# Designs tried in a protein design run: peptides against a protein of PDB entry 4Y8H. Part 92

Target 1, 196 residues: chain A of PDB entry 4Y8H
Amino acid sequence: TSIMAVTFKDGVILGADSRTTTGAYIANRVTDKLTRVHDKIWCCRSGSAADTQAIADIVQYHLELYTSQYGTPSTETAASVFKELCYENKDNLTAGIIVAGYDDKNKGEVYTIPLGGSVHKLPYAIAGSGSTFIYGYCDKNFRENMSKEETVDFIKHSLSQAIKWDGSSGGVIRMVVLTAAGVERLIFYPDEYEQL

## One batch from the design tools (peptide; made by RFdiffusion4, then SolubleMPNN)

Design b2_p25_5_s3 (from b2_p25_5, 14 letters changed)
Fold by OpenDDE base, seed 5:
Structure b2_p25_5_s3 (fold): chain B 196 residues (1-196), chain A 25 residues (1-25)
Amino acid sequence: as target 1 above (196 residues)
Amino acid sequence: MLTEEEKQKLKELIAKYKAEREAAL
């Protein structure tokens, strides 16, 4: 898996590959590694598909209840819920999660929750097995307050490189753009990003 | 922040999803 979330001028963009592996078999399945937990709060998932799906389901449920009682939760609130679940169950979970969201007050925010359940607020985050190959690239190429197009390009190139080197990453690159304007889904196919 | 019911539900969901073939992301 190669996943990332990047804050930019108008919000935040999440990106992910779509490859899954079961046992020793690698398949380019249509895997949803970008998971909605609230209208403009999403997460990137790495590790165990079962564990991360369960976590995301609970968070989504919790945030629905939260919304009914208190109104729209902040991204920080969502990250706190993820953190609690991951930390309290760290001995039984294999989950690396990036939480990203947009609201008008806080704009785009990214919280990374690696294995162990710590939480880190960052301007951008990368995770998954493919992330190890692109730390240098991302560090050199990330800029704060990029445009949407620049950020899409940054994520596309980053994940393309991760996929190139990580046998556990591949398939399509999916992105979710979260801004004041709403939610936008993007998809890029191998024929496009492999040429980068 | 989370209720005990939510924490228990997590365990149940994990068990449910692990009943399927394990997949790695």
Scores: peptide ipSAE 0.338, ipTM 0.870, DockQ to the pose 0.558; fails the geometry check
Fold by OpenDDE base, seed 1:
Structure b2_p25_5_s3 (fold): chain B 196 residues (1-196), chain A 25 residues (1-25)
Amino acid sequence: as target 1 above (196 residues)
Amino acid sequence: MLTEEEKQKLKELIAKYKAEREAAL
């Protein structure tokens, strides 16, 4: 898996590959590693498909209840719920999660929750087995307050490099753009990103 | 901020999904 989320001028963009591994088998399928937990709060998932889906389901349910009582939750609130689940169950989970969201007050925010259940607020985050290959590239090329187009290109190039070197990453690159204007879904296929 | 029921539901969902999906991301 190769996943990332990047804050930019107008909000935040999440990105992920789609490859799935089952034991020794690799399947190039469109796997949902970008998961909605609220209208403009999404997460990237790495590790156990079962564990991370269960966590996301609980968070989504909790945020729905939260909304009914208190109104729209902040991204920080969502991240705190993920953190609580991951930390309290760390001995029984294999989960790496990036939480990203947009609201008018805080704009785009990114929180990374690695194995163990710590939480870190960052301008951008990368995770998954493919992330080890692109820390240097991302550090060199990330800039604060990029445009949407610059950020899409940054994520596309980053994930392309991760996929190139990580046998556990591949398939399509999916992105979700969260801004004041709404939610936009993007998809890029191997024939395009392999040439970068 | 999570209820005990929500925490317990997590365990149930994990068990359910592990039975259905043996995959890594």
Scores: peptide ipSAE 0.260, ipTM 0.847, DockQ to the pose 0.563; fails the geometry check
Fold by OpenDDE base, seed 2:
Structure b2_p25_5_s3 (fold): chain B 196 residues (1-196), chain A 25 residues (1-25)
Amino acid sequence: as target 1 above (196 residues)
Amino acid sequence: MLTEEEKQKLKELIAKYKAEREAAL
């Protein structure tokens, strides 16, 4: 898996590859690792598909109830719920989560929750087995307050490199753009990103 | 903050999904 979320001028963009693995088997299925937990709060998932799906389901449910009682939750609130689940169940979970969201007050925010259940607020985050190959690239090329197009390009290039080197990453690159204007889904196929 | 019901539901969902999805991301 190669996943990332990047804050930018107008919000945040999440990105992910789509490859899944079962043991030593690699499947180029179109698996969505970007999961909605609220209208403009999404997460990237790495680790156990079962664990991370369960976590995301609970968070989504909790945030729905939260919304009914208190209004739209902040991204920080969502990250806190993820953290609680991941930390309290860390002995039985294999989950790496990047939480990203947009709201008018805080704009785009990214929270990374690695194995163990710590939480870190960052301007951008990368995770998954492919992330090890792109720390250098991301550090070099990330800039604060990029445009949407610059951010899409940054994520596309980053994930392309991750996929190139990580056998557990591949398939399509999916992105979710969260801004005041709404939610936008993007998809990029190998024929495009492999050329980068 | 999660309720005890939500925490229990997590365990149930994990069990369910592990039975259905033996995959890693």
Scores: peptide ipSAE 0.345, ipTM 0.882, DockQ to the pose 0.561; fails the geometry check
Fold by OpenDDE base, seed 4:
Structure b2_p25_5_s3 (fold): chain B 196 residues (1-196), chain A 25 residues (1-25)
Amino acid sequence: as target 1 above (196 residues)
Amino acid sequence: MLTEEEKQKLKELIAKYKAEREAAL
């Protein structure tokens, strides 16, 4: 898996490859590793498919209840719920989560929750087995307050490199753009990003 | 923050989803 979320001028973009594995079997099946937990709060998932799906389901439900009682939750609130689940169950879960969201007050925010259930607020985050190959690239090329197009290109290039070197990453690159304008889903196929 | 019901539901959902073929991301 190669996943990332990047804050930019107008909000935040999440990105992910789509490859999944079952034991030693590698599949290029289109798997959605970008999961909605609220209108403009999404997460990237790595690790156990079952664990991360279950966590995301609970968070989504919790945030719906939260909304009914207190109004729209902040991205920080969502990250706190993920953190609680991941930390309290750290001995029984294999989950790496990046939480990203947009609201008018805080704009785009990114919280990374690695295995173990710590939480870190960052301007951008990368995770998954493919992330190890692109820490240097991302650090060199990330800029704050990029345009949407610049950010899409940054994510596309980053994930392309991760996929190139990580056998557990591949398939399509999916992105979710969260801004004041709403939610936009993007998809890029191997024929495009492999040429980068 | 989380209710006991939500914590229990997590365990149930994990068990459910482990039955699926796709195991790792």
Scores: peptide ipSAE 0.333, ipTM 0.870, DockQ to the pose 0.565; fails the geometry check

Design b2_p25_5_s4 (from b2_p25_5, 13 letters changed)
Fold by OpenDDE base, seed 4:
Structure b2_p25_5_s4 (fold): chain B 196 residues (1-196), chain A 25 residues (1-25)
Amino acid sequence: as target 1 above (196 residues)
Amino acid sequence: MLSEEEKEELKKLIKKYEEELRKSL
């Protein structure tokens, strides 16, 4: 798995590969590593699909209740709920989660929740088995306040590199763009990103 | 619809989470 979220001038973009592994079996199907928990609050999930899905479902439920009573939650609120759930389940979780969201006040924000249930606010975050191969690349190429197009390219190149080196990453690259304009879903196929 | 008690509990829970997050950042 290779996942990342990147803040940029107009908001935040989440990206993920789509490869899944079941034991020794590798599937290049499209997977839901990018998961909605609120209109403009999403997460990237690595590790156990079942465990992280359960956490995401609980968060989504809490945020739904919150919205009905208090209005739209902040990305920080969502991240805090994720953090607590991950911390409470840290002994059984093999997952890293990246929470990303957009609102008009705070703009795009990224929170990373690694194993153990800590939380870190960052301008961008990477996780998954493929992330180990692209820390250097991302550090060299990330810039704050990039354009949408620059950010898409950055994520595409980053995940492409991760896929090249990580046997557990591959398939399509899926992205979700969160801005004032709304939510946009992007997909890029191997024929394109393998040429980078 | 949530009861007033449920609303208060949810609010407290979220506030607790937010506080923990702030301490971690």
Scores: peptide ipSAE 0.020, ipTM 0.528, DockQ to the pose 0.032
Fold by OpenDDE base, seed 5:
Structure b2_p25_5_s4 (fold): chain B 196 residues (1-196), chain A 25 residues (1-25)
Amino acid sequence: as target 1 above (196 residues)
Amino acid sequence: MLSEEEKEELKKLIKKYEEELRKSL
């Protein structure tokens, strides 16, 4: 798995590969590593697909209830819910989660929740088995306040590199763009990103 | 994979968090 989220000038973009592994077997099916928990609050999931999906479902329900009672939650609120769930259940969970969202007041925000259930607010975050191969690349190439196109390219190149070296990553690259304009879904196929 | 018991515990945690949020608002 290779996942990341990147703040940029107009919001935030989440990205993920689509490969899933079951034991020693690799499936190139499209997996749902980018998961909506609110209109403009999404997460990237790594680790146990079933466990992280259960967490995301609970968060989604909570945020829906919250919205009906108190209005739209902030990205920080969503991250706090994820954090608490992961922390209190850390002995039973293998979860690396990146929470990203956009609102008009705070713009794009990224929160990373590694194993153990800590939470960290960052300009961008990477996680998954493939992330170990791209720390240097991301550190070198990330810039604050990039354009949408620059950010898409940054994520595409980063995940492409991760996929090259991580056998547990592959398939298509999916992205979700969160801005004031709304939600946009992108997909890039191996024939495209392998040439980078 | 989360057991049914674990899922129930997670739901209880969410309920607790919701109560805490309501108090803070």
Scores: peptide ipSAE 0.039, ipTM 0.619, DockQ to the pose 0.063
Fold by OpenDDE base, seed 3:
Structure b2_p25_5_s4 (fold): chain B 196 residues (1-196), chain A 25 residues (1-25)
Amino acid sequence: as target 1 above (196 residues)
Amino acid sequence: MLSEEEKEELKKLIKKYEEELRKSL
C-alpha cells in the first residue's frame, strides 16, 4: 500500500494505490483505500482493511451525529476521533491512517495517525509499505501552496515511485481533491504513471 | 487537541456510538 495526502493552495488531495495483497497473492483491482467520513473529510487507510474500515465507519457515524448537533465538524475534530479510536485499539490495531479535509476556515489540512494512536498535523503525509521508498523524493519535491495540477503531479510521481519499488503497491492511482468547489475524484492507470 | 478530560468523554461517547451503530447494522 502507498497512500498520501497533500495540502495545496486550494485545499487538499488524497492519493492511494489500489493493489490488494492477500498472502502471496497480488490483485491489481481497484481497492478502496480512500474513504469518506464526511463531505469534505476523507481518510487514507493502510493496514488491516477490516479494522480500519470499522474505525472509519465509527468516525463517519460520529461525524454525522456531530453534524446534526453542532454543524460541520472540522478536520481536526475528525482526526481527534480517529486518534482516540486508534489509541484505544492500539494493542490490536495494525493501521496507519491519514485524515485530510477541507473547510473554508482552515482550508486543506492533513493529519497523520500512525500506529500507537498519536496524531500529527502536517502539510503533507505519506504512509503504507511503499512510503519508505519516497520519503526522500517527497521531501525534495513538496512545496507549500502548489497549484492543483502541480499537486496532482507531485502525488502521481510520488506514488509512481512507491509502486516501482514496493511489490505491495500497484494498480491504479486514485485521488480525491477537496476544495471549496467540492469533491473531485481522479484515477490514473499504469500506462499513465509507470513512465514517470 | 483534546485534553485528558475531553479524551475520556470522547471515549465514552464513542463506546455509546459503537453500540448504537452495532444495533443499527
Scores: peptide ipSAE 0.021, ipTM 0.564, DockQ to the pose 0.068
Fold by OpenDDE base, seed 1:
Structure b2_p25_5_s4 (fold): chain B 196 residues (1-196), chain A 25 residues (1-25)
Amino acid sequence: as target 1 above (196 residues)
Amino acid sequence: MLSEEEKEELKKLIKKYEEELRKSL
């Protein structure tokens, strides 16, 4: 798995590969590693697909209740729910989660929740088995307040490199763009990124 | 950022989901 989320000038973009690995079995199907928990709050998931999906479902439900009582939740609130659930279940979880969201007050925000259930707010985050191969690339190429197009290219190149080196990553690259304008879904196929 | 009081209320609410999560894992 290779996942990342990047804040930029107008919001935040989440990205993920789509390969699924189950033991020795590798599938290059499209998987739901990018998961909606609120209109403009999403997460990237690595580790146990079933376990992280259960967590995301609970978060989604909580945020729906929150909305009915208090209005639209902040990205920080969502990250707090994820953090608490991951921390309380850390003994039974093999999961890395990146939470990203946009609102008019806070703009694009990224929170990373690695194994153990800690939480860290960052301008961008990478995770998954493929992330180990691209820390250097990302550090050298990330810039604050990039344009949408620059950010898409940054994520595409980053994940392409991760997929190149990580046998547990592959398939399509999926992205979700969160801005004031709304939500946009992008997809890039191997023939589009393997040559990068 | 959430106040300490808000965080405490959030924790209480989240604890209601702990058992359900445990069953799902």
Scores: peptide ipSAE 0.033, ipTM 0.620, DockQ to the pose 0.066

Design b2_p25_6_s1 (from b2_p25_6, 15 letters changed)
Fold by OpenDDE base, seed 1:
Structure b2_p25_6_s1 (fold): chain B 196 residues (1-196), chain A 25 residues (1-25)
Amino acid sequence: as target 1 above (196 residues)
Amino acid sequence: MVAESEEKKKEREEFAKKLKEELEK
C-alpha cells in the first residue's frame, strides 16, 4: 500500500494506490483505500483491510451521532476517535491510518495514526509499505500552500514512485479533493502514471 | 493492503463490536 494526504492552499487531497495482496501473491482485485467518515472528513487506510474497515465504520457512526447532537465535527475530533480506537486496541490491530478533512475554520488538516495508536498533526503525511521509498522525494518536493493542480501532480508523482519500487502497491491511483467547494474524486491509470 | 476473506469479514464484525464497546465506555 501507498497512501498520502497533503494540505494545500484551498484544502486537502488524499491519495492511494489500489493493489490488494493476499499472502505472498497479489490479488487481481482493487481496493478503495480512501474511505469517507463524514462529508469532508476522509481517511487513507493501510494494513488489514478488515481491521481498518471496522475502525472506519465505527468512526463514521460516531461522527453521525456527533453531528446530530453538536453539529459538524472537526477533523481533529475525527482523528481523536480514530486514535482512541487504534490505541486501545493496538495489541490486536494491524492498521495505519491517515485522517484528512476540511472545514471553513481550520481549512485542510492532516492527522497520521501509525501502528500503536499515536496521533500526529502534519502538513502532509505518507504511509504504507510504499512510503519508505518516497520519504526523500516528498521532503524535497513538498511545498506549503500549493495550488490544487500542483498538489495533484505532487501526489501523482509521489505515488507513482512508490508503486514503481513497492511490489505491494499498484493498480490505479485514487484521489479525493476536499475544499470549500465540495468533494472531488480523481482516478489515474497505470498507463498514465508509469510514464512519469 | 491485505484482502478481506469471508473469515476475515466475520472476524471484522466481531472486532467491530469490541471496538464500539471500547469507544462508548
Scores: peptide ipSAE 0.124, ipTM 0.710, DockQ to the pose 0.597
Fold by OpenDDE base, seed 5:
Structure b2_p25_6_s1 (fold): chain B 196 residues (1-196), chain A 25 residues (1-25)
Amino acid sequence: as target 1 above (196 residues)
Amino acid sequence: MVAESEEKKKEREEFAKKLKEELEK
């Protein structure tokens, strides 16, 4: 898996590959690793599909209840819920999660929750087995307050490189753009990103 | 990402129940 989330001028963009594995083997199934937990709060998932889906489902449910009682939750609140679940169950979880969201007050925010259940707020985050190959690239090329197009390009190139070197990553690159204007879903196919 | 088997799906459902209980504390 190769996943990332990047804050930019107008909000935040999440990106992920779609390769599914069964242990050491590549499965034919394509996995959506970008998961909605609220209208403008999403997460990237790595590790166990089952474990991370369970967590995301519970978070989504909690945030729906929260909204009905208190209004729209902040991205930080969502990250806190993820953190609590991951920390309390760290001995039984194989989960790497990046939480990203947009609201008018805080704009785009990214929180990474690695194994162990810690939480870290960052301008951008990368995770998954493919992330190890692109730390240098991302550090070199990330800039604050990029445009949407620049950010899409940055994520596309980053994940393309990760996929190139990580056998556990591949398929399509999916992105979710979260801004004041709403939610936009993007998809890029191998014929495009492999040429980068 | 490791895909879930039918067995893992059942485990996930059970695990989700436990997670919900923890969240409600």
Scores: peptide ipSAE 0.127, ipTM 0.689, DockQ to the pose 0.622
Fold by OpenDDE base, seed 2:
Structure b2_p25_6_s1 (fold): chain B 196 residues (1-196), chain A 25 residues (1-25)
Amino acid sequence: as target 1 above (196 residues)
Amino acid sequence: MVAESEEKKKEREEFAKKLKEELEK
């Protein structure tokens, strides 16, 4: 898996590959690793599809309940719920999660929750087995307050590089753009990103 | 991303139930 979330001028963009593995084997099935937990709060998932889906389902439920009682939750609130669940169940979970969201007050925010259940707020985050190959690239090329187009290109190039080297990453690159304007879903196919 | 088997799906659902109960405390 190769996943990342990047804050930019107008919000945040999440990106992920779609390759699914069965143990050490590559499956033909693709997985949507970008998961909605609220209108403009999403997460990137790595590790166990089952574990991370369970966590995301619970967070989504919690945030729906929260919304009904208190209004729209902040991204930080969502991240805290993820953190709590991941930490309290760390011995039984294989989950690496990046939480990203947009609201008018805080704009785009990214929280990374690695194995163990810690939480870290960052301007951008990368995770998954493919991320090890692109730390240098991302560090070199990330800039704060990029445009949407620049950020899409940054993510596309980053994930493309990760996929080149990580056998557990591949398929399509999916992105979700979260801004004041709403939610936009993007998809890029191998024929496009492999040439980058 | 490790694929979810039918067994894992069931396990996930059970785990989700447990987590839900924990959050409601």
Scores: peptide ipSAE 0.098, ipTM 0.674, DockQ to the pose 0.650
Fold by OpenDDE base, seed 4:
Structure b2_p25_6_s1 (fold): chain B 196 residues (1-196), chain A 25 residues (1-25)
Amino acid sequence: as target 1 above (196 residues)
Amino acid sequence: MVAESEEKKKEREEFAKKLKEELEK
């Protein structure tokens, strides 16, 4: 898996590959690793599909209840819920999660929750087995307050590089753009990103 | 991402139930 979320001028973009593995084998199954937990709060998932989906489902439910009682939750609130679940169950979880969201007050925000259940607010985050190959690239090329197009390109190139080196990453690159304008889904196929 | 087996799906459902109960406290 290769996942990332990047804050930019107008909000935040989440990106992920789609490859699914079964043990040591690569499956033809395409997995959506970008998961909605609220209208403009999403997460990237790595590790166990089962574990991370369970967490995301619970968070989504919690945020729905929260909304009905208190209004739209902040991204920080969502991240806190993720953090608590991951921390309390750290001994039984194989889960790396990036939480990203947009609201008018805080704009785009990214919170990374690695194994162990800590939480870190960052301008951008990368995770998954493929991330190990692109720390240097991302550090060199990330800039704050990029345009949407620049950010899409940054994510596309980053994930493309991760996929090149990580056998557990591949398939299509999916992105979700969260801004004041709403939610936009993007998809890029191997024929395009392999040439980058 | 590791694919879910039927066994893992069941485990996920059980885990989700436990997590839900914890959050509602």
Scores: peptide ipSAE 0.111, ipTM 0.689, DockQ to the pose 0.658

Design b2_p25_6_s2 (from b2_p25_6, 11 letters changed)
Fold by OpenDDE base, seed 3:
Structure b2_p25_6_s2 (fold): chain B 196 residues (1-196), chain A 25 residues (1-25)
Amino acid sequence: as target 1 above (196 residues)
Amino acid sequence: MVAESEEVKEERKKWKEEKIEELEK
C-alpha cells in the first residue's frame, strides 16, 4: 500500500493506490483505500483490509451519533476516535490510518495514526509499505499552500514513485479532494502515472 | 493492503457490531 494526505491552499487531498495482496501473493483485487467517515472527513487505510474497514465503519457510526448530538465533528475529533480504537485494540489490529478533513475553521488538516495508535498532526503524511521509498522525494517537493493542481501532481508523482518500487502497491491511484466547495473524487490509471 | 479469509472477515464484522452496540448504550 501507498497512501498519503496533503494539506494545500484550499483544503486537503487524500491519495492511495488500490493493490490488494493475500499473504505473499499479489492479488488482482482492487481495493478503495480512501474511505468516508463523514461528509468532509475521510481516511486512508493500510494494513488489514478487514481491520481497517471495521475501524472506519465504527468511526463513521460514532461520528453520525456525534453529529446528531453536537453538530459536525472536527477532523481532530475524528482522529481522536480513530486513535482510541487503534490504541485500545492494538494487540488485535493491523491498521495504519491517515485521517484528513476540511472545515471552515481549521481548513485542511491531516492526522497520521501508525501501528500502535499514536496520533500525529502534520501538514502532510505518507504511509504504507510504499511510503519508505518516497520520504526523500516528498520532503524535497512538498510545499505549503500549493494549488489544487500542484497538489494533485505532487501526490500523483509521489505515489507513482512508490508504486515503482513497492510490489505491494499498484493499480489505480485514487484521490479525494476536500474543500469548501465540496468533495471531488479523482482516479488515475497506470498508463498515465507509470510514465511520470 | 492485505485481504484476509472469509472467516477473519466475519470475525471483524462481529467485532464491529459489538463496538457499535456499545456506542448505542
Scores: peptide ipSAE 0.610, ipTM 0.951, DockQ to the pose 0.804
Fold by OpenDDE base, seed 2:
Structure b2_p25_6_s2 (fold): chain B 196 residues (1-196), chain A 25 residues (1-25)
Amino acid sequence: as target 1 above (196 residues)
Amino acid sequence: MVAESEEVKEERKKWKEEKIEELEK
């Protein structure tokens, strides 16, 4: 898996590959690793498909209840819910989560929750087996307050590089753009990103 | 992303349901 979320001028963009493996084998199966937990709060998932799906479902339900009682939750609140689940069940879960969201007050925010259930707020985050190959690239090329287009390109190039080196990553590159204007889903196919 | 067996998937589904029930208390 190669996943990332990047804050930018107008909000935040999540990105992910789609390759799914079965044990040590690469399956010809794709998974949408970008998962909605609230209107403008999404997450990137890595690790166990079953674990991360369960976690995301729980969080989604939690945030629905929260909304009914208190109004729209902040991204930080969502990250906290993820953190609690991952930390309290760390012995039974294999989950790496990046939480990203947008609201008018805080704009785009990114929280990374690696194995163990710690939480870290960052201007951008990368995770998954493919992330190890692109730390240098991302560090060199990330800039704060990029435009949407610059951020899409940054993510596309980053994940493309990760996929080139990580056998556990591949398929399509999906992105979700979260801004004041709404939610936009993007998809890029191998024929496009492999030539970058 | 690793896909598990159907058995594991069902176990996680049950776990999820339990956690949701806890939220509904």
Scores: peptide ipSAE 0.609, ipTM 0.951, DockQ to the pose 0.799
Fold by OpenDDE base, seed 4:
Structure b2_p25_6_s2 (fold): chain B 196 residues (1-196), chain A 25 residues (1-25)
Amino acid sequence: as target 1 above (196 residues)
Amino acid sequence: MVAESEEVKEERKKWKEEKIEELEK
C-alpha cells in the first residue's frame, strides 16, 4: 500500500493506490483505500483490509452520533476516535491510518496514526509499504499552500514513485479532494502515472 | 493492503458490531 494526505491552500487531498494482496502473493484485486467517515473527514487505510474497514465503520458511526449531539466534529476529534480504537486494540489489529479532513475554521488537516496507535498532526503524511521509497521525494517536493492542481500532481508523482518500487502497491491512484466547495473524487490509471 | 480470510473478516464484523453496540449505550 501507498497512501498519503496533503494539506494545501484550499483544503486537503488524500491519495492511495488500490493493490490488494492475499497471503504471500499479490492478488489481482482492487481496493478503495480512501474511506469516508464524515462529510469532509476521510481516511487512508493500510494494513489489514478487514481491520481497517472495521475501524473506519466504527468511527463513521461514532461521528454520526457525535454530529447528532454536538454538531460537525473536527478532524482532530475524528483522529482522536481513530487513535483510541487503534491504541486500545493494537494487539489485535494491523492498521495504519491517515485521517484527513476539512472545516472552515481549521482548513485542511492531516493526522497520521501508525500501528501503535499514536497520533501525529502533520502538514502531510505518507504511509504504507510504499511510503518508505518516497520519504525523500516528498520531503523535497512538498510545499505548503500549494494549489489544488499542484497538490494533485505532487500526490500523483509521489504515489507513482512508490508504486514503481513497492511490489505491494499498484493499480489505480485514487484521490479525494476536501475543500469548502465539497468533495471530489479523482482516479488515475497506470497508463497515465507510469509515464511520470 | 492485505485481504484477510473469510474467518478473519467474520471475526472483525463481530468485533465491529460489539463496538457499535457499546456506542449506542
Scores: peptide ipSAE 0.615, ipTM 0.952, DockQ to the pose 0.827
Fold by OpenDDE base, seed 5:
Structure b2_p25_6_s2 (fold): chain B 196 residues (1-196), chain A 25 residues (1-25)
Amino acid sequence: as target 1 above (196 residues)
Amino acid sequence: MVAESEEVKEERKKWKEEKIEELEK
């Protein structure tokens, strides 16, 4: 898996590959690793498909309940719910999660929750087995307050590089753009990103 | 992303349901 989330001028963009493996083998299966937990709060998932799907479902329900009682939750609140689930169940779960969201007050925010259930707020985050190959690239090329187009290109190039070197990553590159204007889903196919 | 056995999937499903029930209390 190669996943990332990047804050930019107008909000935040999440990105992910789609490859799913079964043990040491690449499965002929595509997974959408970008999952909605609230209107403008999404997450990137890595690790166990079953574990991360369960976590995301629980959080989604939690936030729906929260909204009905208290109004729209902040991204930080969502990250806290993820953190509690991951930390309290760390011995039984294999989950690496990046939480990203947008609201008018805080704009785009990114929280990374690695194995163990710690939480870290960052301007951008990368995770998954493919992330190890792109730390240097991301550090050199990330800039704060990029445009939407610049950020899409940054993520596309980053994940493309990760996929080149990580056998556990591949398929399509999906993105979700969260801004004041709404939610936008993007998809890029190998014929495009492999040429980068 | 790793896909697990059906047994593991079912276990996680039950776990999820339990956690959701806890939230409804």
Scores: peptide ipSAE 0.606, ipTM 0.950, DockQ to the pose 0.838

